Peptides against a protein of PDB entry 9IZ0. Designs and how they scored, part 31

Target 1, 345 residues: chain A of PDB entry 9IZ0
Amino acid sequence: ITCLGSNGHTYKQLVKGGNDDLRQDAVMEQVFEQVNGFLRSYRKTSQRNLSMRTYKVIPLALKTGVIEWVQDTIPLGEYLDSAHKVYHPKEWSLSTCRKLIAEKQMEDLETRLKVYDLVCRHYRPVFRHFFLESYADPVQWFTTQTNYARSTAVASVLGHVLGLGDRHGQNILIDKTSGEVIHIDLGIAFEQGKKLPVPECVPFRLTRDVVDGMGITGVEGVFRRCMEFTLETLRREEDSLLSVLEVLRYDPLFSWLISPLRRMKKQKMQLENFNQPESGNITTDASRDPKIQRNNVSGESEAERAILKVRQKLSSTLSVEASVGELIRIAQDPSYLALMFCGWS

## One batch from the design tools (peptide; made by RFdiffusion4, then SolubleMPNN)

Design b1_p9_8_s1 (from b1_p9_8, 5 letters changed)
Fold by OpenDDE base, seed 3:
Structure b1_p9_8_s1 (fold): chain B 345 residues (1-345), chain A 9 residues (1-9)
Amino acid sequence: as target 1 above (345 residues)
Amino acid sequence: SLRLELALG
């Protein structure tokens, strides 16, 4: 829909209806706005304009809401599929790579690593070209690539701390004007990505293409330093962040658990993606929700566990540098990436 | 008053 604002501007909005719980997205966006407050208050993060890019979510009913349409964006996965065909036309298609990984999904780690390495040799990263194509001015090119590395660093720390899941290339938008990342479909949080049919084993998305977009320094440049400053800020504001999450503990509308329906929907999408190339608009028909009797007692215990896990991730047991170093290592480790869903890598 | 003129396009 398009809405005319009282300021005379038109706003495109996405009306989402059916089985998608927009309340979780709206809550996560509120958490991001609070975190953006902390990032603005701390000198090291404020001087770098570190923020999580947010979008407006207005839940209207239990399963219906309005989402802000983020203008001038492209899904990371859509860009990468298109760019790979242009820059590496002799390499394997994404569908070929996915098929090979899929055929080995039930095999041992050693076999899966061999196939992942084989795919990596026949499907090279291309995301550097996004910045080279989009920005003819060297200053604009450098600025947008820097903004990308900064926004990816913030999103990576927040994604880890809040346990954001389902971070595939269609759930990450790139702003064509700023180079910043926008994370969408936030309905898998607090490590519920580990409860997917193919568990998410990495703390955040740091695939070869995500690194390639950072330019020649990769993770060792702006990205690492901005992760460190973000984590330092979150550790400093731990009590403030935990207080925001405690408010959500008592929200009867918030779900600390992935719904059985969302799990089944993701399972079906994973199985369908084994057999067909991603045609973008999978309007999965709204099968009737069985009345999930939310046992309130189970929700409160899972909220407490989720908050405890956030506190554990903010622990000062390791230095900020050591913690960030380990997160970056794990997020790039082939032994974890080879275990991911074939459509995720 | 946000006049949401829903332009149904």
Scores: peptide ipSAE 0.005, ipTM 0.434, DockQ to the pose 0.020
Fold by OpenDDE base, seed 5:
Parts: C-alpha cells; structure tokens; sequence
Structure b1_p9_8_s1 (fold): chain B 345 residues (1-345), chain A 9 residues (1-9)
C-alpha cells in the first residue's frame, strides 16, 4: 500500500494478512520507544545518539495489520549471501554449510563443534565489504560503521534483556544510508526462543559476519562500550522499564507464550525459506488452533516469570563491564553457536 | 502476506 500523508508525502506500507499476531510486534515497538526515551535522557547514551531503530506497526485486527515499509534497507542475510558469492566465489555455498550442520544436528557436542569449525574455514566473513563498497567517502564510511556498531550494541542489550528470539539474517535489516540495524518480526520474546525445537542458547546474534561489520576493532571498540552504556541506562531505569512491562501483564490480548503450532511453523518456514527464495504464500489453514482455554492463571504466572527474568538480567550483582564481557563471550562461544539452528550462522 | 497496493493518490 502507498499512502498519501496529510503532508503531501507518499508512504509505502506493508499490509500483512495471515496467522501472525502483529500485536506482539506493536507492543515490542512501544517498549523500544520507551527505552529510546531512557537512552535520550541519560548523558552517556544521548551523547552517542544511542537508540533502537523502530518502525510503525498498526494492528487492524487479530490477524491483520499495517507495517511501515522501511525504505533504503536490505536484509542482512540477503546482503551476506550475495557478498559471499562475490568476495569468496571458491568457498562453500550457504546451502552446503547449512546442510552439513543440519546433518549433524542430532550428534554430540564434539561432532557438532568439528562440523561448525569446518564450515567456518570454508565460509569466511564478508560483512566488512558492505561499508567499503557502499561509502566512497572515508568520513561517511567511518560514520556508518560507527552507527552500525552502536545500533547493534543497543539491539544486543535489548534483545538479551527482553529475551528476543528468531534473530536470523532475514529479521535484521541494514539501513543503507545510516548503517544502522533494524530488527523486525518481534514475535518471539521473553526467552520463548529457548522453547523452539532447536533452542536458542545465545543471548543475541553475534556471529562472525556481525562482528566483521564492526571493522578492525571487532567487539572491543565502539560495540562493547555502547553495550556497557546501554546496560547502565537500563539498570538505572529498571523500575520504569518493569512498570512498562507490568502494563502488558494486564493486557488480555498480549501472549507471553508462543503456541506449539507457531513454534513448529516458524522453524519450518525457516527451513523452507532457506531452501527456496520464492515467496510461496503457504496459506496453511491453521483454523484448528485447539481452544487452549487460556486459564487466566497460566498467563499471569508466565508474565510474572518473564518480568522476574527481566529483573534478574538487570541485576547489579556483576559490574556492567563484567556482565557485558560475559554476554559477548557467550554470544561468540563455538560451544553455543554449534548447537544453534543451521540457519543461524 | 496480502500485498494490497492501495495507491492513496
């Protein structure tokens, strides 16, 4: 849909009709807008213009809504697949790498680590080239790479704290003008990614290509420092953030649980979208959602557990530096990454 | 996903 605004500007919008509850995306975007308020109020974060990039989501009904089309963006996964073919044409294809990891998904950790390391040797990072090819001016190159590292740091802290899942390369957009990351499809939150058939065991996406985009300093430059300032801000505003989440506890429309059917569908669509780039409208008539009697008692207990987990992640038991250091370590640890879904790397 | 192209011209 293209809408003419009251300002005479045309806005491209995506109407999403289907089985996806866009209310979860709309709620998470509202949480990000509140967090952006905290980041603007705190000197260390405001001086760096730290923010989560947001997009507008307007739910029209239970299964339909309008999403802002973010212009001048590319999915990270689409860029990486294209760039690997250009810069490493003698290396393995992404499909070959995914197949080898998938064939070993039921094997022991040692076997999975050997296959992950083998894949890593035959599929090298390329995301540095995004900044080198897109920005001929050195000042623009440095600014956009800095904006990428900053926005990735904010998204990594928020993704960990709110327990965002499903952070594959198609759910992360790159703004081609600013270098900032934009996270989309927020339908897995509050650690529900750990309930997938292949559990998500990392706090956020920090794959080799995500690090390669940060330039020569990798995680030890702008990224680490911006994670620290973001976590410091969220710890300071803990009560404010928890108050925003408590409003969601009483929203009868908010689902703290991913349905078993939605879990299986997301991973199946991940497998299918990775094998065929074709936009097959699989209108699977999921009309038989069993009437899970939402025992109101079960929803409240899951909301309370989710809020308790957010509070635990904001705990000052460890320093900000120690907490960020451990998060970065876990997010890059091959022993965790080798256990991830084959489409994660 | 239904792409409705409503051109609000």
Amino acid sequence: as target 1 above (345 residues)
Amino acid sequence: SLRLELALG
Scores: peptide ipSAE 0.000, ipTM 0.426, DockQ to the pose 0.027
Fold by OpenDDE base, seed 4:
Structure b1_p9_8_s1 (fold): chain B 345 residues (1-345), chain A 9 residues (1-9)
Amino acid sequence: as target 1 above (345 residues)
Amino acid sequence: SLRLELALG
């Protein structure tokens, strides 16, 4: 829809209806705004304008809401698929890569690593071209690439700490003006991504294309330092962050668990992304409600477990540098990326 | 406060 603002400006908005509870997105956006407050208050982060990019979510009903249409954005995955066709027209298609990874999904880690490495050789990073194409001015190019690395660092730390899942290339927007990342579809949080049919094994998305966008320094430049400053800020504000999350513990509308319906929807979307549409009416008789044992693990016990995991991730047992170093290592580890739905790009 | 007047036309 397009809405006319009281200021006379027209705003595009996405009306989302269906099984996605936009209340989770709205709550996560509120958490990000609080974290942005912490980042503005701390000298090391404020001097770099570190922030999580946010968007407005207005839940209208249990299953319907209005989302701000972030103008001048493109999904990372959409850009990458298009750019790979331009820059590497002789390499494998995204569909070929997905198929090969899917065919080995049930195999051992060694076999999956071999196929992942094979895919990586035939699908090279291209995301550096986003900045080269979009910004002819060297100052604008450098600024936008820096903003990308900064925003990716903030999003990576927050994504890890809050356990954001489903961080595929369609759920990460790139702002064409600022170079900043915008994370969307925030309904998989608190490590519920590990409960997906293809579990998320990485703390955040740091694939080869995500790194290629950081330019010649990769992770060792602006990105690492901005992760360190962000994590240092979050550790300093641990009690404040935990207090914000404790308010959510008492929100009867907030789901600390991925709903069975949402899990099934994400499962179907994963399967549909592996299968070309062969027109086979696989009437998967979805009538077999798996007796999901309602483990009446009280929503309170799962909230407590989620908050405990956040606290553990903010632990000062390791230095900020050591913690960030380990996160970067794990996020780039082929042994984890080979297990992902799209870990090569 | 952005008063989004939703002109539902």
Scores: peptide ipSAE 0.006, ipTM 0.450, DockQ to the pose 0.020
Fold by OpenDDE base, seed 2:
Structure b1_p9_8_s1 (fold): chain B 345 residues (1-345), chain A 9 residues (1-9)
Amino acid sequence: as target 1 above (345 residues)
Amino acid sequence: SLRLELALG
């Protein structure tokens, strides 16, 4: 839809209908706005303009809402698929790579690692080209690549702390103007990604292409330091962040649990959206979501466990540097990445 | 107040 603003500007908006509860997205965006307040208040993060990029979500009904169309963006996965065809036309297609990983999904770790390594040798990173092709001016190139590394660092820390899942390449937008990342479809949070049919075992997305976009330093330098400053800010503001999450504990509209049907649908859509060009009208008949009587007792216990996990992730038991170092290590570990869904790479 | 004039097109 196109909306006319009171300022006389036209805004493209996405109307999302179906089985996705946009209330979770709206709540997560509110949490990100609060975190952006903390990042602005702390000198080390404010001096670097560190923020989580947000978008407006207006829930209209249980399964319908309006989402801000973020202009001048591209899904990371869409860019990468196109760029691999251009820069590595003799390498394997993404569909071939996904097929090989999927064929071994039920095999042992050693077999899955061998297939993952084989795929990695025939599908090389290309995301550095986004910055090289989009920005002819060296200052603009450096600025946008720096903004990418900064925004990815903020999103990685915050995504880990809040347990944000479903971080496939279609749920991460790149702003073509600023180089910043925008995370969309926030409906899997508080480690509910570990409850998917193929569990998410990494703290955030740090695939080879995500690292390639950081340039010659990779994860070292801007990215690591911005993760450290972000985590230091969140540890300082732990009580403030937990107070925001405690409000959500008592929100009857917030879902601390992913439904089994939503789990199956997310993974099925991950498989189907790779095989069909977006003819967008999947009228999924919404009729048979059983009214799972939310036993209030089960929801409260899951909220308490989620908040406890957030507190544990903010623990000062390890230094900020040690904690960030371990997160970066795990997020890049082939032994975890080879266990992921075939659409994760 | 964004008056969402839904131009349904």
Scores: peptide ipSAE 0.006, ipTM 0.443, DockQ to the pose 0.022

Design b1_p9_8_s2 (from b1_p9_8, 3 letters changed)
Fold by OpenDDE base, seed 4:
Structure b1_p9_8_s2 (fold): chain B 345 residues (1-345), chain A 9 residues (1-9)
Amino acid sequence: as target 1 above (345 residues)
Amino acid sequence: SELLELALG
């Protein structure tokens, strides 16, 4: 929809309806605004303008709301698919890569690693070209690439700490003006991504294309340093962050668990992305409501477990540098990326 | 120097 603002400007907005509870997105955006407060208060993060990019979410009903249309953005996955066809027209298509990974999904880790490595050799990174194409001025190019690395660092730390799931290339927007990342579809949080049919095994998305966008330094320099400063800030503000999450524990509208319906929807979308539509009427007789035993794991017990996991991730047992180093290592480890739905790009 | 420091940290 397009709304006329009280200022006389027209604003494009997305009306989202269906099984996605926008209250989860709205709550996560509120958490990000609080974290942005912490990042502004700390000298090391404030001097670098470190922030999680946010967007407005207005829940209207249980399953309906309005989302701010973030102007001048593109989904990372949309750019990468288009750019890969331009820069590497002789390499494999995204569909070919997806098919090969899917065909080996049930195989052992060694077989999955071999197929992942094969896919990686036939699907090279291209995200560096986003900055080279979009910014003819060297200062603007450098500024936007720096903003990308900074925003990706903040989003990576927050994504890990809050256990944000479903971080595929369509759920990460790139701002074409600033180079900053914007994370969307926040309805899988607190490690619920590990409960997906294809479990998320990485702390955040740090695929080869995500790294290629950082330029010649890759993860070293701006990205690593900004992760360190962000994690240092979150450790200092641990009690403040946990207090924000404790408020959500008592919110009867907040779901600490992925809903069975959302899990099934993400499962279908994963399967549909692997299967080209052979028009086989799979009448999935959806009438077998699996008696998901309501394990009366009280929503309180799952909230407590989620908050405990956040506290554990903020632990000062390791230095900031050691913790960030390990997160970067795990996020780039082929042994985890080979298990992902799209770990090669 | 400052641009390199801004780029490195």
Scores: peptide ipSAE 0.017, ipTM 0.484, DockQ to the pose 0.016
Fold by OpenDDE base, seed 1:
Structure b1_p9_8_s2 (fold): chain B 345 residues (1-345), chain A 9 residues (1-9)
Amino acid sequence: as target 1 above (345 residues)
Amino acid sequence: SELLELALG
């Protein structure tokens, strides 16, 4: 839909209905706005304009709402598939790579590592080309690549701390103007990604293409430093962040648990969106989630476990540098990446 | 949510 604002400007909006509870996204966006307050208050993060990019989500009903149309964006996965065909036309297709990983999904770690390495040799990173193609001016190129590394660092720390899952290439938008990342479909949080049929084993998405977009310094430049400053800010504001999450504990509308049906649907939709050519008809087949009687006691215990896990991730037991170093190591470790869903690579 | 604004405002 197109809405006329009170300022006389027209805004394109997405009306989403049928399958997803936009209240999860709306709540996570509010947590991000609060974290953006902390990032603006701390000198090291404020001086770098560190923020999580947010979008407006207005839930209208249980399965219907309005989402801000983020203009001038592209899904990371859409860009990578197109760019790989241009820059590496002799390499394997994404569908071939996914098929090989999926065929070995039930095999041992050694076999999965061999297949992952084989895929990596036949599907090289291309995301650096996004910045080289889009920005002819060297200052604009450097600025947008810096904004990408900064926004990815903030999103990586927040994604780890809040246990944000389902970070496949279609759920990460790239702003073509700023180079910043926008995370969408926030309905898997608080480590519920570990409860997927293929568990998420990495703290955040740091695939070879995500690193290639950071330029020549990779993770050792702007990215690492901005992760450190973001984690330092979140540790400083731990009590404030936990207080925000405690309010959600008592929100009867918030779901700390992904339903078994929603788990199966999300991974099936991931498989289907990967097997469909670009016909943008998201046919949201409205299969009725059965009214799982929320035993209130189970929701509170999962909320408490989620908050305890956030507190554990903010622990000062390790230095900020050591904690970020370990997160970056795990997020890039082939032994974890080879265990991820075939659509993750 | 109005609840988050009420708790942080």
Scores: peptide ipSAE 0.000, ipTM 0.334, DockQ to the pose 0.021
Fold by OpenDDE base, seed 2:
Structure b1_p9_8_s2 (fold): chain B 345 residues (1-345), chain A 9 residues (1-9)
Amino acid sequence: as target 1 above (345 residues)
Amino acid sequence: SELLELALG
């Protein structure tokens, strides 16, 4: 829809209807705004303008809401598929790569690693080209690539701490003006991604193309250092962050568990994406949601476990540098990426 | 120097 604002400007908005509960997205955006407050309060993060990019979510009903249309953005996955066809027209298609990984999904780790390596050789990174083609001015190129590395670092730390799942290329937007990342579809949090049909085993998305966008330094320099400053800030504000999450524990509208319906929808999308390009606005007919009696007791225990895991991730047992180093290592480990649906790009 | 510190920072 297009809305006329009280300021006389027209705003595009996405009306989402269906089985996705936008209340989780709205709550996660509120958590991100609080974290952005913490990032602004500390010199090391404020001097770098470190923030999680947010968007407005207005839940209207249990399964309906309005989402801010983030202007001048593109899904990372849409850019990468298009750019790969341009820069590597003789390499394998994304559909070919997906098919080969899928055909080996039930095989042993050694077989999956061999197929992952084979796919990686026939599907090379291209995301560096986003910055090279979009910005003719060297200062703008450098600024936008720096903003990308910074925003990806913040999103990676925060995504790990909050256990954000479903971080595929369609759920990560790139701002064409700033180079910043915007994470969308936040309804898989607190490590519920591990309960997906293809379990998420990485702390955040740090695939070869995500790294290629950082330029010649890759994960070193801006990205690593901004992860360190972000994690240092979150450790200092641990009690404040946990207090925000405790409010969510008592929110009857917040779900600490992935719904069986959302799990089935993601399973179906994973299966359908083997046969069709990702353009599917799947209007799933919402008619048969069994009234899952939310056993309040199970929800409270899962909320407590989620908060305990957040506290554990903020633990000062390891240095900030050691913790970030291990996160970067795990996020790039082929033994985990080969298990993912699209770990090669 | 400062641009490199801004690039490393």
Scores: peptide ipSAE 0.015, ipTM 0.469, DockQ to the pose 0.016
Fold by OpenDDE base, seed 5:
Structure b1_p9_8_s2 (fold): chain B 345 residues (1-345), chain A 9 residues (1-9)
Amino acid sequence: as target 1 above (345 residues)
Amino acid sequence: SELLELALG
């Protein structure tokens, strides 16, 4: 829909209806706004304009809401799928690569690594071309690539700390004006991605294309330092962040568990991608709401475990540099990436 | 330049 604001401006909005609870997205956006307050208060993050890009989510009912339409954006996955056809027309298609990984998904780690390495040789990174195509001025090119590395660093630390899942290329938007990343569909948080049929084993998305967008320095430039400053700020504000999360513990509307419907939808998409690579819009008829008796006792114990896990990730047992170094290593490790769902790459 | 120092610093 398009709405006329009281300021005379027109705003495009997405009305979402269906089976997804938008309350989780709205709450995660509120947590990001609080974290952006901490990043603005700390000199090392404020002088670099470090922030998580946010968007407005207004839940209207349990299964309906209004989402801000983020202007001048493109999904990372949509850009990459188009750019690979242009820059590497002799390489394998994304559908061929996904099929080969899927066919080996039940095999041992050694077999999955061999297939992952084979796919990587026949499907090379292209995301550097986004900045080269979009920005003819060298200052704009450098500024937007820097903004991309900065925003990706903030999102990677927050994604790890809050245990954000489902970070595939369609859930990450790129702002065509600033080069910043915008994370959408926040319905998998607090490590619930590990409860998927194919568990998410990496702390955040740091695939070869995500690194290629950072330019010639890769992770060893702006990205690493901005992760360090972000983690330093979150460790300093640990009590403030935990206090925000404790308010959610007492919200009877907040779900610390992945919905059975989202879990089944992800399971079905994982199984259907084994048999047919075509992106059919599966309208799952939601008529079987299993009356899962919400034992209130199970919700409180999952909230407590989630908050304890956030506290553990903010621990000062390792230096900021050592913690960031280990996160970057794990996020790029082929032994973890080869275990991911075929649609992750 | 200050931009390179802010990006490299």
Scores: peptide ipSAE 0.008, ipTM 0.443, DockQ to the pose 0.016

